# Peptides against a protein of PDB entry 7SFY: the designs that were tried, part 6

Target 1, 41 residues: chain A of PDB entry 7SFY
Amino acid sequence: ELFNLESRVEIEKSLTQMEDVLKALQMKLWEAESKLSFATC

## One batch from the design tools (peptide; made by RFdiffusion4, then SolubleMPNN)

Design b1_p9_3_s4 (from b1_p9_3, 5 letters changed)
Fold by OpenDDE base, seed 2:
Structure b1_p9_3_s4 (fold): chain B 41 residues (1-41), chain C 41 residues (1-41), chain A 9 residues (1-9)
Amino acid sequence: as target 1 above (41 residues)
Amino acid sequence: as target 1 above (41 residues)
Amino acid sequence: SALAALLAA
């Protein structure tokens, strides 16, 4: 299948979006972990 | 909503998977770009 | 999932 400029732009846009989602999820994980309570003895 | 160990593990697993996909897509982008031909004058 | 949605887009 042909790869052209439009295709590249689309892929790069998708990659950027995935990176943004990853960052957001990592931040949410941090927030959740800060509130994480453990079973205690 | 409760956040527990199982929840954390699940989130971390998802994050890892997303990172793997990102890496794979970046590699494919590189391969595609290596073969990219441009419109010429 | 968010990942599935992104891949489907």
Scores: peptide ipSAE 0.095, ipTM 0.600, DockQ to the pose 0.031
Fold by OpenDDE base, seed 3:
Structure b1_p9_3_s4 (fold): chain B 41 residues (1-41), chain C 41 residues (1-41), chain A 9 residues (1-9)
Amino acid sequence: as target 1 above (41 residues)
Amino acid sequence: as target 1 above (41 residues)
Amino acid sequence: SALAALLAA
């Protein structure tokens, strides 16, 4: 295995990017649910 | 826009999958750091 | 997917 400071930095950048996407998707989900309309007669 | 129960379920599945990957990467990072050896003379 | 794109980067 090879793990050094540069490898750690790169992995942390990837983790941060994935977390940003997760947060964005969660916000979109919340907004979609909040705007959801129910069927009415 | 179209948002219904099926769309919500699909998005939640994707979020869960991404969170699983994040957790796995974080665990790998922690394990790598814990096993890190320092240079010795 | 967003996940696939991130993993490929």
Scores: peptide ipSAE 0.090, ipTM 0.597, DockQ to the pose 0.030
Fold by OpenDDE base, seed 4:
Structure b1_p9_3_s4 (fold): chain B 41 residues (1-41), chain C 41 residues (1-41), chain A 9 residues (1-9)
Amino acid sequence: as target 1 above (41 residues)
Amino acid sequence: as target 1 above (41 residues)
Amino acid sequence: SALAALLAA
């Protein structure tokens, strides 16, 4: 199949989706870390 | 469930996987673009 | 997984 504008747009859309998920995961990690508390004496 | 080292590692692993896929997609896009040829007169 | 879903789309 030939590469065309539609193909490019489709790939870019996928990239955007992946980036969004990555950002979400990063935020979740940050949130988890921020909530982490340690026992103290 | 409590955030712990295992949870963090799991999230980081997921992040890495996502990044790898992103990189792969970017490479695919580049390859597609590099192969693109246009009709000329 | 979310990753698998994206790859399948």
Scores: peptide ipSAE 0.092, ipTM 0.602, DockQ to the pose 0.031
Fold by OpenDDE base, seed 1:
Structure b1_p9_3_s4 (fold): chain B 41 residues (1-41), chain C 41 residues (1-41), chain A 9 residues (1-9)
Amino acid sequence: as target 1 above (41 residues)
Amino acid sequence: as target 1 above (41 residues)
Amino acid sequence: SALAALLAA
């Protein structure tokens, strides 16, 4: 099965989408952790 | 809804899984591109 | 999609 331009474009599109989701998740994690409270006296 | 340790662990697990998939896709892209041939005379 | 499944976990 020959690799072609369309195949490359499709893979790169998928990579970009996943990177965007990763960034979103990282931001959500940061926001959640910044709101975390600890038991105190 | 309170953020807790379990929530953090779950998010970080998801991040790790996605990063692994990203790396796999990048490797596949590299391998495919290295096999791409061009029209020649 | 696999990506959607990961996000839903």
Scores: peptide ipSAE 0.090, ipTM 0.600, DockQ to the pose 0.034

Design b1_p9_4_s3 (from b1_p9_4, 4 letters changed)
Fold by OpenDDE base, seed 1:
Structure b1_p9_4_s3 (fold): chain B 41 residues (1-41), chain C 41 residues (1-41), chain A 9 residues (1-9)
Amino acid sequence: as target 1 above (41 residues)
Amino acid sequence: as target 1 above (41 residues)
Amino acid sequence: SRIQELKSL
């Protein structure tokens, strides 16, 4: 198996994409929980 | 749209999964580049 | 690391 410039670029692009998704999901979690209301008696 | 415990759990699971993948890809990148040899004259 | 920075957000 061979590692080359194209492989490196592809890996780095994938990493960046996943970081963006992680950030988005963290934001969604925060916003959703911020809107969460609790049951009351 | 409603946020509940199940949604929170699912989001957190997804985040964990993606972090694991990110870590794995970073390791792959490091290892691959560590093995990279350069052209010589 | 960049991952740790993201986790801290």
Scores: peptide ipSAE 0.127, ipTM 0.554, DockQ to the pose 0.102
Fold by OpenDDE base, seed 3:
Structure b1_p9_4_s3 (fold): chain B 41 residues (1-41), chain C 41 residues (1-41), chain A 9 residues (1-9)
Amino acid sequence: as target 1 above (41 residues)
Amino acid sequence: as target 1 above (41 residues)
Amino acid sequence: SRIQELKSL
């Protein structure tokens, strides 16, 4: 397949999706860490 | 800048780096979840 | 590198 404008746009969309997944995972990690500290006894 | 082979290689390297970060975050999340379940009292 | 910073979080 050609490395052209269409290819660049598709790759940039994929990068954006990966960044969104990264943010979601960071938030989930924060939630888990928050619950861990919340654990009292 | 041109959308050429050099650009593609650079973007693919960036994607690989992002995937590595994703894996690291997933492992940290697993560790946090493991510690949370380990929390006994 | 921003990616390296994220990896260390």
Scores: peptide ipSAE 0.108, ipTM 0.514, DockQ to the pose 0.080
Fold by OpenDDE base, seed 4:
Structure b1_p9_4_s3 (fold): chain B 41 residues (1-41), chain C 41 residues (1-41), chain A 9 residues (1-9)
Amino acid sequence: as target 1 above (41 residues)
Amino acid sequence: as target 1 above (41 residues)
Amino acid sequence: SRIQELKSL
């Protein structure tokens, strides 16, 4: 398997995309929790 | 949209899976860099 | 956070 600068850049790009999705999920979780009303029963 | 404990658990599970993939990519990057021989030309 | 830890590795 060949590893060069282009391969490294592509892997870093994939990592960044995964981080972005992860952050989006965290934000959605936070938003959902913010809307969550305390159970009164 | 309904948010409950099950929804929260599912989101956290997704976050964990994304983290695992992210870590795997980091490990692959590190391995590739470790195998990378210094350019001698 | 865990994501920030991962970014720092």
Scores: peptide ipSAE 0.120, ipTM 0.552, DockQ to the pose 0.111
Fold by OpenDDE base, seed 5:
Structure b1_p9_4_s3 (fold): chain B 41 residues (1-41), chain C 41 residues (1-41), chain A 9 residues (1-9)
Amino acid sequence: as target 1 above (41 residues)
Amino acid sequence: as target 1 above (41 residues)
Amino acid sequence: SRIQELKSL
């Protein structure tokens, strides 16, 4: 295999994109849990 | 929409899976960069 | 967070 500048940039770009998705999902999780209602007596 | 325990568990599982992929890619990036050779005089 | 730790590597 050949690792070069283009490959490194592409990998870093993919990592950044996945981090952004993770942050978005974490925020959605927080919002969903914050809105969760529990039945009470 | 309905957010319940199953939904929360599934989201958390997806987040964990993505984190594992990120760590794997970061390790591969480090290894690739560590093996990168530069021409010298 | 775990994600923030990953971003800091």
Scores: peptide ipSAE 0.117, ipTM 0.545, DockQ to the pose 0.110

Design b1_p9_4_s4 (from b1_p9_4, 5 letters changed)
Fold by OpenDDE base, seed 1:
Structure b1_p9_4_s4 (fold): chain B 41 residues (1-41), chain C 41 residues (1-41), chain A 9 residues (1-9)
Amino acid sequence: as target 1 above (41 residues)
Amino acid sequence: as target 1 above (41 residues)
Amino acid sequence: SRLQELKAK
């Protein structure tokens, strides 16, 4: 198989997109847990 | 909206999956570029 | 973070 500039650019774009999603999900997790309340008696 | 244990677990699972994919793609990029040859005169 | 660790590689 072959690797060229176009392939590299595409891979890097995909990586960037996934990093953005990961960051967003980490933020969502943090925010959600920050608001989490616990059952009390 | 609501956040519970099930939601947290699901988010963390998704994050783990995406991290695995990112790692794999980074490895692929490195391997591909390691094999890349350049045009010469 | 794990994300930053991945970015650094």
Scores: peptide ipSAE 0.096, ipTM 0.560, DockQ to the pose 0.106
Fold by OpenDDE base, seed 4:
Structure b1_p9_4_s4 (fold): chain B 41 residues (1-41), chain C 41 residues (1-41), chain A 9 residues (1-9)
Amino acid sequence: as target 1 above (41 residues)
Amino acid sequence: as target 1 above (41 residues)
Amino acid sequence: SRLQELKAK
């Protein structure tokens, strides 16, 4: 297995992409829950 | 837009999957860096 | 999937 700067950068790029999607999902969840009406029955 | 328990569970499931992949990548990065020989030249 | 591709790196 070869590990160099390019490999590290590629992995970090993938991590960043995952983090961005994660944040987007978290925001979607928060927004959805914010709109969720409290069950009163 | 409809938001209910199933929707929340689905979003949280997706978040968990993303987190798992994120952790895997972090572990790969750490392992790779741990094996990386220090450049002595 | 993209997730699997990312995990495979």
Scores: peptide ipSAE 0.102, ipTM 0.576, DockQ to the pose 0.050
Fold by OpenDDE base, seed 5:
Structure b1_p9_4_s4 (fold): chain B 41 residues (1-41), chain C 41 residues (1-41), chain A 9 residues (1-9)
Amino acid sequence: as target 1 above (41 residues)
Amino acid sequence: as target 1 above (41 residues)
Amino acid sequence: SRLQELKAK
């Protein structure tokens, strides 16, 4: 196997993209939970 | 739209899975970089 | 958060 600069850059780019997706989903989760209504007496 | 307990659990599970993938890739990146050899004089 | 910890590494 060969690891070079192009491979490292590509992996780091992929990781960054996944982090961005995670942040977006976490924000959506927070929004959904904040709007969640619970029945009360 | 309807947000319920099942939806929240599923989203949180998905986020956890993505975090695990990220950690695995970060570890692989570290291993690859640690083994990377540079030409020296 | 765990994500923040990962990003900070």
Scores: peptide ipSAE 0.097, ipTM 0.553, DockQ to the pose 0.111
Fold by OpenDDE base, seed 3:
Structure b1_p9_4_s4 (fold): chain B 41 residues (1-41), chain C 41 residues (1-41), chain A 9 residues (1-9)
Amino acid sequence: as target 1 above (41 residues)
Amino acid sequence: as target 1 above (41 residues)
Amino acid sequence: SRLQELKAK
């Protein structure tokens, strides 16, 4: 395939999606860590 | 700048880096969840 | 880099 404007736009969209997933995972990790500290006797 | 081979290679390297970070975060989340279940009275 | 910092967290 051609490495053109359409290809660049598609790749940038993929990068943005990955960044959104990264942020979501970071938030989930924070939540899990928060619950871990909450889980006490 | 030009959208050429060098640009594509750089973007693909960035994507790979992001995937590695995603995997690391997923593993940390799994560990946190495992510890949460372990944290009992 | 920012990605390296994220991986380290």
Scores: peptide ipSAE 0.077, ipTM 0.472, DockQ to the pose 0.082

Design b1_p9_5_s2 (from b1_p9_5, 6 letters changed)
Fold by OpenDDE base, seed 5:
Structure b1_p9_5_s2 (fold): chain B 41 residues (1-41), chain C 41 residues (1-41), chain A 9 residues (1-9)
Amino acid sequence: as target 1 above (41 residues)
Amino acid sequence: as target 1 above (41 residues)
Amino acid sequence: DLLEQLLKA
């Protein structure tokens, strides 16, 4: 196998993209939980 | 929309899975970089 | 952990 600068940059870019998705999902989870209402009967 | 315990659990499970993938990729990146050799001519 | 770091960033 050959690991070079191009490969490293591409992997790091992919990691960054996945981190952005995780952040977005975490925010959505927080928003959903904040709006959650329970039965109060 | 309806957000309940089932939905929350599924989202949290997905987030955990993505975190595991990120950790694996980070380890692979470290291993690859640790093995990287440069031209020394 | 990683998730905590992401939330802080």
Scores: peptide ipSAE 0.099, ipTM 0.569, DockQ to the pose 0.031
Fold by OpenDDE base, seed 2:
Structure b1_p9_5_s2 (fold): chain B 41 residues (1-41), chain C 41 residues (1-41), chain A 9 residues (1-9)
Amino acid sequence: as target 1 above (41 residues)
Amino acid sequence: as target 1 above (41 residues)
Amino acid sequence: DLLEQLLKA
């Protein structure tokens, strides 16, 4: 096991990518719920 | 395109899974940084 | 941000 700058950078890149995907999914959920509200009201 | 309870549940499940992975990665980063501090101090 | 929110959850 070795932790260096490269390892930290790689982990942070992965975290950033996951955050982006999460935000995208949150937006999709919001859009879907908004459409549902629109359709049922 | 159809949004129903099943769709919402599926999206929320995916979000939860992503959150869990993010938390795990955050912990790994913290552990790695902690080990680095330990090793260099 | 989102990361901070997750840490506090």
Scores: peptide ipSAE 0.105, ipTM 0.581, DockQ to the pose 0.033
Fold by OpenDDE base, seed 1:
Structure b1_p9_5_s2 (fold): chain B 41 residues (1-41), chain C 41 residues (1-41), chain A 9 residues (1-9)
Amino acid sequence: as target 1 above (41 residues)
Amino acid sequence: as target 1 above (41 residues)
Amino acid sequence: DLLEQLLKA
């Protein structure tokens, strides 16, 4: 298997993209739970 | 939009899955760079 | 964990 500068850059870009998605999902989860109502009588 | 326990669990599972992928990619990058040779004369 | 580190970055 070949690893060069181009391959490294490709992996790093993928990691960055996934980090952005993870942050977005974490924010969505936080916001959703902030709005969550608890049971009432 | 509806948010309930099921939705929360779904998001958390997705986050866990993405974390696993990120770890795998980080390991691949580390291993690849560990094997990388530098230019010689 | 990794998610926590990513959030801080």
Scores: peptide ipSAE 0.109, ipTM 0.577, DockQ to the pose 0.030
Fold by OpenDDE base, seed 3:
Structure b1_p9_5_s2 (fold): chain B 41 residues (1-41), chain C 41 residues (1-41), chain A 9 residues (1-9)
Amino acid sequence: as target 1 above (41 residues)
Amino acid sequence: as target 1 above (41 residues)
Amino acid sequence: DLLEQLLKA
């Protein structure tokens, strides 16, 4: 397919989606690490 | 700037980098969750 | 992966 404006828009949408997932994953990691610190006896 | 081959290559590199970080983050999340299960009294 | 999907299109 052509590397045109349409393709650029699609790629940028995908990048945004990946960044959103990345942020969500980082938040979940923080939550998991926080819970780990609460694991006490 | 032009949406040319050079721009495409740069974007693809960025996408790959983001995917690598995503995978690493997923692994770390798994590790954190696994350690959480080991937190016993 | 998403990148691979984009490259196929």
Scores: peptide ipSAE 0.111, ipTM 0.482, DockQ to the pose 0.053

Design b1_p9_5_s3 (from b1_p9_5, 6 letters changed)
Fold by OpenDDE base, seed 5:
Structure b1_p9_5_s3 (fold): chain B 41 residues (1-41), chain C 41 residues (1-41), chain A 9 residues (1-9)
Amino acid sequence: as target 1 above (41 residues)
Amino acid sequence: as target 1 above (41 residues)
Amino acid sequence: DLLEELLKA
């Protein structure tokens, strides 16, 4: 295998993209839970 | 929209799976960088 | 953990 600067940069870019998706999903989860209502009767 | 316990559990499971993938990629990146050799001549 | 660090950033 050959690991070079190009490979490292691409992997780090992919990791950053996945982190952004995770942050977005976490925010959506928080919003959904904040709106959640339970049966009170 | 309807958000219930089932939906929350599924989202949290997906987030956990993505976190596991990120951890795996981070470890692979560390291993690759640790093995990287530069031209010294 | 990783998620906590992501939320912090």
Scores: peptide ipSAE 0.129, ipTM 0.577, DockQ to the pose 0.030
Fold by OpenDDE base, seed 1:
Structure b1_p9_5_s3 (fold): chain B 41 residues (1-41), chain C 41 residues (1-41), chain A 9 residues (1-9)
Amino acid sequence: as target 1 above (41 residues)
Amino acid sequence: as target 1 above (41 residues)
Amino acid sequence: DLLEELLKA
């Protein structure tokens, strides 16, 4: 298997993209739970 | 939009899955760079 | 925790 500068850059870009998605999902989860109401009688 | 226990679990599972992928990619990057040799004369 | 580290980065 070949690994060069181009391959490294590709992986790093993918990691950055996934990090952004993870942050977005974490924010969505936080916001959703902030709005969550509990059961009432 | 609806948010309930099922939705929360779904998001958390997705986050866990993405974390696993990120770890795998980080490991691949580390291993690849460990094998990388520098230019010689 | 990786997610925690990513969030603060």
Scores: peptide ipSAE 0.136, ipTM 0.585, DockQ to the pose 0.029
Fold by OpenDDE base, seed 4:
Structure b1_p9_5_s3 (fold): chain B 41 residues (1-41), chain C 41 residues (1-41), chain A 9 residues (1-9)
Amino acid sequence: as target 1 above (41 residues)
Amino acid sequence: as target 1 above (41 residues)
Amino acid sequence: DLLEELLKA
């Protein structure tokens, strides 16, 4: 399979997109934890 | 929506999975670049 | 870890 500049650019775009999704999920997790109320004994 | 320990664990699992995919893609990118031959003038 | 590095970039 041929790898060239265009292929590299597309892969890097995909990696960036996945990073963005990860960031969003981390933010959601943080927000949820921030709002989470816990029961104590 | 209810957020609890189980929800947090599942989200963290998903984040870990995405990280693993990212690592794999980075490795593929590196391997491809490593093998890439370039033409010079 | 990788995720931390990615988020810092």
Scores: peptide ipSAE 0.139, ipTM 0.584, DockQ to the pose 0.029
Fold by OpenDDE base, seed 2:
Structure b1_p9_5_s3 (fold): chain B 41 residues (1-41), chain C 41 residues (1-41), chain A 9 residues (1-9)
Amino acid sequence: as target 1 above (41 residues)
Amino acid sequence: as target 1 above (41 residues)
Amino acid sequence: DLLEELLKA
């Protein structure tokens, strides 16, 4: 096991990518729920 | 395009899975940084 | 941010 600058940068990059995907999914969920509310109300 | 209960459940499942992975990565980063601080101080 | 919210959950 070795932790250095490269390792930290790589982990942070992965975290950022995951955050972006999560935000996208959250937006999709919001859009879907909004459409459902629109369609059923 | 069709949004129903199954679709919402599936999206929420995906979000939960992503959250779990993010938390795991955050913990790994914290552990790595903690070890670095320990090793260099 | 999102990361901070996840940590608090």
Scores: peptide ipSAE 0.133, ipTM 0.586, DockQ to the pose 0.033

Design b1_p9_5_s4 (from b1_p9_5, 5 letters changed)
Fold by OpenDDE base, seed 2:
Structure b1_p9_5_s4 (fold): chain B 41 residues (1-41), chain C 41 residues (1-41), chain A 9 residues (1-9)
Amino acid sequence: as target 1 above (41 residues)
Amino acid sequence: as target 1 above (41 residues)
Amino acid sequence: SALEELLAK
């Protein structure tokens, strides 16, 4: 198993991408919840 | 577009799963970097 | 990638 600078860069890119997706999902969740109606009377 | 409790639960499950993957990747990155040799003299 | 695998589920 070989780890080098290139490997580290690729992993860090993936981590950053996943963090971006997490943030996007959290934002969409908030937006969805803000529009959810709890009372249907 | 309909959002309900079931939808919220599914999204939150996905978010939790992604957070777990992020943590695992960060740990593996640290382990890999700790074994990286910077000098090849 | 790990992200692609997660999103495919």
Scores: peptide ipSAE 0.089, ipTM 0.582, DockQ to the pose 0.029
Fold by OpenDDE base, seed 4:
Structure b1_p9_5_s4 (fold): chain B 41 residues (1-41), chain C 41 residues (1-41), chain A 9 residues (1-9)
Amino acid sequence: as target 1 above (41 residues)
Amino acid sequence: as target 1 above (41 residues)
Amino acid sequence: SALEELLAK
């Protein structure tokens, strides 16, 4: 396949987008954990 | 919503899965670039 | 890179 600047830009764009999603998920995880209450006696 | 161990495990699993995809994309990008030939005279 | 740092966590 042909690889050029357009391809690289597109891939990098996708990577960035996925990073954003990952960060969002991490934040949600943190928030969920921060709000988690533990059973106590 | 209720957050528990199952939820946390599932989220972390998803995060890991996305990380794997990101790494794969990075590798593909690198490989593509490594195989890229530049125009010469 | 920032991405590497993210994935290394």
Scores: peptide ipSAE 0.074, ipTM 0.574, DockQ to the pose 0.030
Fold by OpenDDE base, seed 3:
Structure b1_p9_5_s4 (fold): chain B 41 residues (1-41), chain C 41 residues (1-41), chain A 9 residues (1-9)
Amino acid sequence: as target 1 above (41 residues)
Amino acid sequence: as target 1 above (41 residues)
Amino acid sequence: SALEELLAK
């Protein structure tokens, strides 16, 4: 298959979308850990 | 909801999976661009 | 997807 501008743009868009999701997951993890509490007696 | 070790592990696994896909896409892009040729006369 | 479901929580 022939690589062209449209193919490159499509891949770039997918990469950007994944980066957005990755950042969202990292933020969720950070939020979860920031709320972590420990059992006490 | 309560954050626990299982929740953290699940998020970490998802992040790792996304990183693997991201790297694969980057490699695909690199491969495609490396094969790019130009018209000549 | 599993990732979308995780983010929705």
Scores: peptide ipSAE 0.081, ipTM 0.575, DockQ to the pose 0.045
Fold by OpenDDE base, seed 5:
Structure b1_p9_5_s4 (fold): chain B 41 residues (1-41), chain C 41 residues (1-41), chain A 9 residues (1-9)
Amino acid sequence: as target 1 above (41 residues)
Amino acid sequence: as target 1 above (41 residues)
Amino acid sequence: SALEELLAK
């Protein structure tokens, strides 16, 4: 098993991508909940 | 566009899954870097 | 990718 700078960079890029998706999903959740309206009679 | 409890639960489950993967990747990165050894002559 | 699939939901 070899670990080098290129491997580290690749892993860090993947982490950054996942964090971006997490932020996007959290924003979508917040937006959805902010728009949630209760049933009315 | 309808938002209900089931949709919220699904989004939160996805967020949890991604957070778990993030933690796993961060641990892998730390392990790899902890094992990194410099070239010797 | 799996990440793209999650985002698409």
Scores: peptide ipSAE 0.086, ipTM 0.583, DockQ to the pose 0.037

Design b1_p9_6_s3 (from b1_p9_6, 3 letters changed)
Fold by OpenDDE base, seed 2:
Structure b1_p9_6_s3 (fold): chain B 41 residues (1-41), chain C 41 residues (1-41), chain A 9 residues (1-9)
Amino acid sequence: as target 1 above (41 residues)
Amino acid sequence: as target 1 above (41 residues)
Amino acid sequence: SIEKLKSLL
């Protein structure tokens, strides 16, 4: 196996993209939960 | 917009899956870097 | 996949 700068950069880019998606999902969850209405009568 | 338990569970499941992939990528990066050979003469 | 997860946003 050969690991070089090009490979490292590509992996790090993928990691960053995943982290961005993760943060976006967390924000969506927070927003949804913040807007959640409890059963009321 | 309607948020219910079903939606919350699905989002949380997606978050977990993303975190698992993130960890896997980090491990792959670590392994690759650990095996990296520096230029030598 | 990342793309599949992105579709949930």
Scores: peptide ipSAE 0.124, ipTM 0.585, DockQ to the pose 0.050
Fold by OpenDDE base, seed 3:
Structure b1_p9_6_s3 (fold): chain B 41 residues (1-41), chain C 41 residues (1-41), chain A 9 residues (1-9)
Amino acid sequence: as target 1 above (41 residues)
Amino acid sequence: as target 1 above (41 residues)
Amino acid sequence: SIEKLKSLL
């Protein structure tokens, strides 16, 4: 495999995808932690 | 800037770092969700 | 860092 512009573009796309997943997980974590504070006992 | 082996190695390290953060967030999310099931009310 | 790398892409 050649380290070329095509490979660079694919890596950039992968990085963006991972960042989107990170953001989604961070939001889900916040949501779960927020729900814990609503425990009523 | 040149798309070379040095750049590729740095990108791979960054991808690994992002994956490690993803795994940590997934574990924290599981932990938070698990704690919700222990709500006693 | 990720941000530094992003700026280089």
Scores: peptide ipSAE 0.085, ipTM 0.478, DockQ to the pose 0.069
Fold by OpenDDE base, seed 5:
Structure b1_p9_6_s3 (fold): chain B 41 residues (1-41), chain C 41 residues (1-41), chain A 9 residues (1-9)
Amino acid sequence: as target 1 above (41 residues)
Amino acid sequence: as target 1 above (41 residues)
Amino acid sequence: SIEKLKSLL
């Protein structure tokens, strides 16, 4: 187990990428739910 | 564009999975950094 | 890829 600068930078980059995807999915979910309509009498 | 319960549930499951991975990576990063030692004189 | 990112754990 060798933790160096290269390893830290790679992990932090991956975290950032996943956070970006999470934000995008959350926005898509909000948009979809905001548009949702239900049948009414 | 059809948003139904199936679509919502699938997106929410994906979000949860990504959050779990993020938490795991953050913990690994903290542990690695906490163990980090530097050469000293 | 989530799986690729998981490999960094």
Scores: peptide ipSAE 0.114, ipTM 0.576, DockQ to the pose 0.052
Fold by OpenDDE base, seed 4:
Structure b1_p9_6_s3 (fold): chain B 41 residues (1-41), chain C 41 residues (1-41), chain A 9 residues (1-9)
Amino acid sequence: as target 1 above (41 residues)
Amino acid sequence: as target 1 above (41 residues)
Amino acid sequence: SIEKLKSLL
């Protein structure tokens, strides 16, 4: 297979997209945990 | 929506899966770049 | 799949 600038750019775009999703999920996890009420009884 | 231990575990599993894919793509990118032959003429 | 993971947003 031939690797060139176009292939590199496409891979990096995919990586960025996945990182964006990861960050969004991390934020949702943090928000959910911050709102979680623990049983204190 | 209710956040509990099961939800947290599921989100963290998803995060881990995405990170694994990211690392695999990063490795593929690095391997492709390492094998790339530049025009030297 | 990545699409399934995206649906968690």
Scores: peptide ipSAE 0.121, ipTM 0.580, DockQ to the pose 0.049

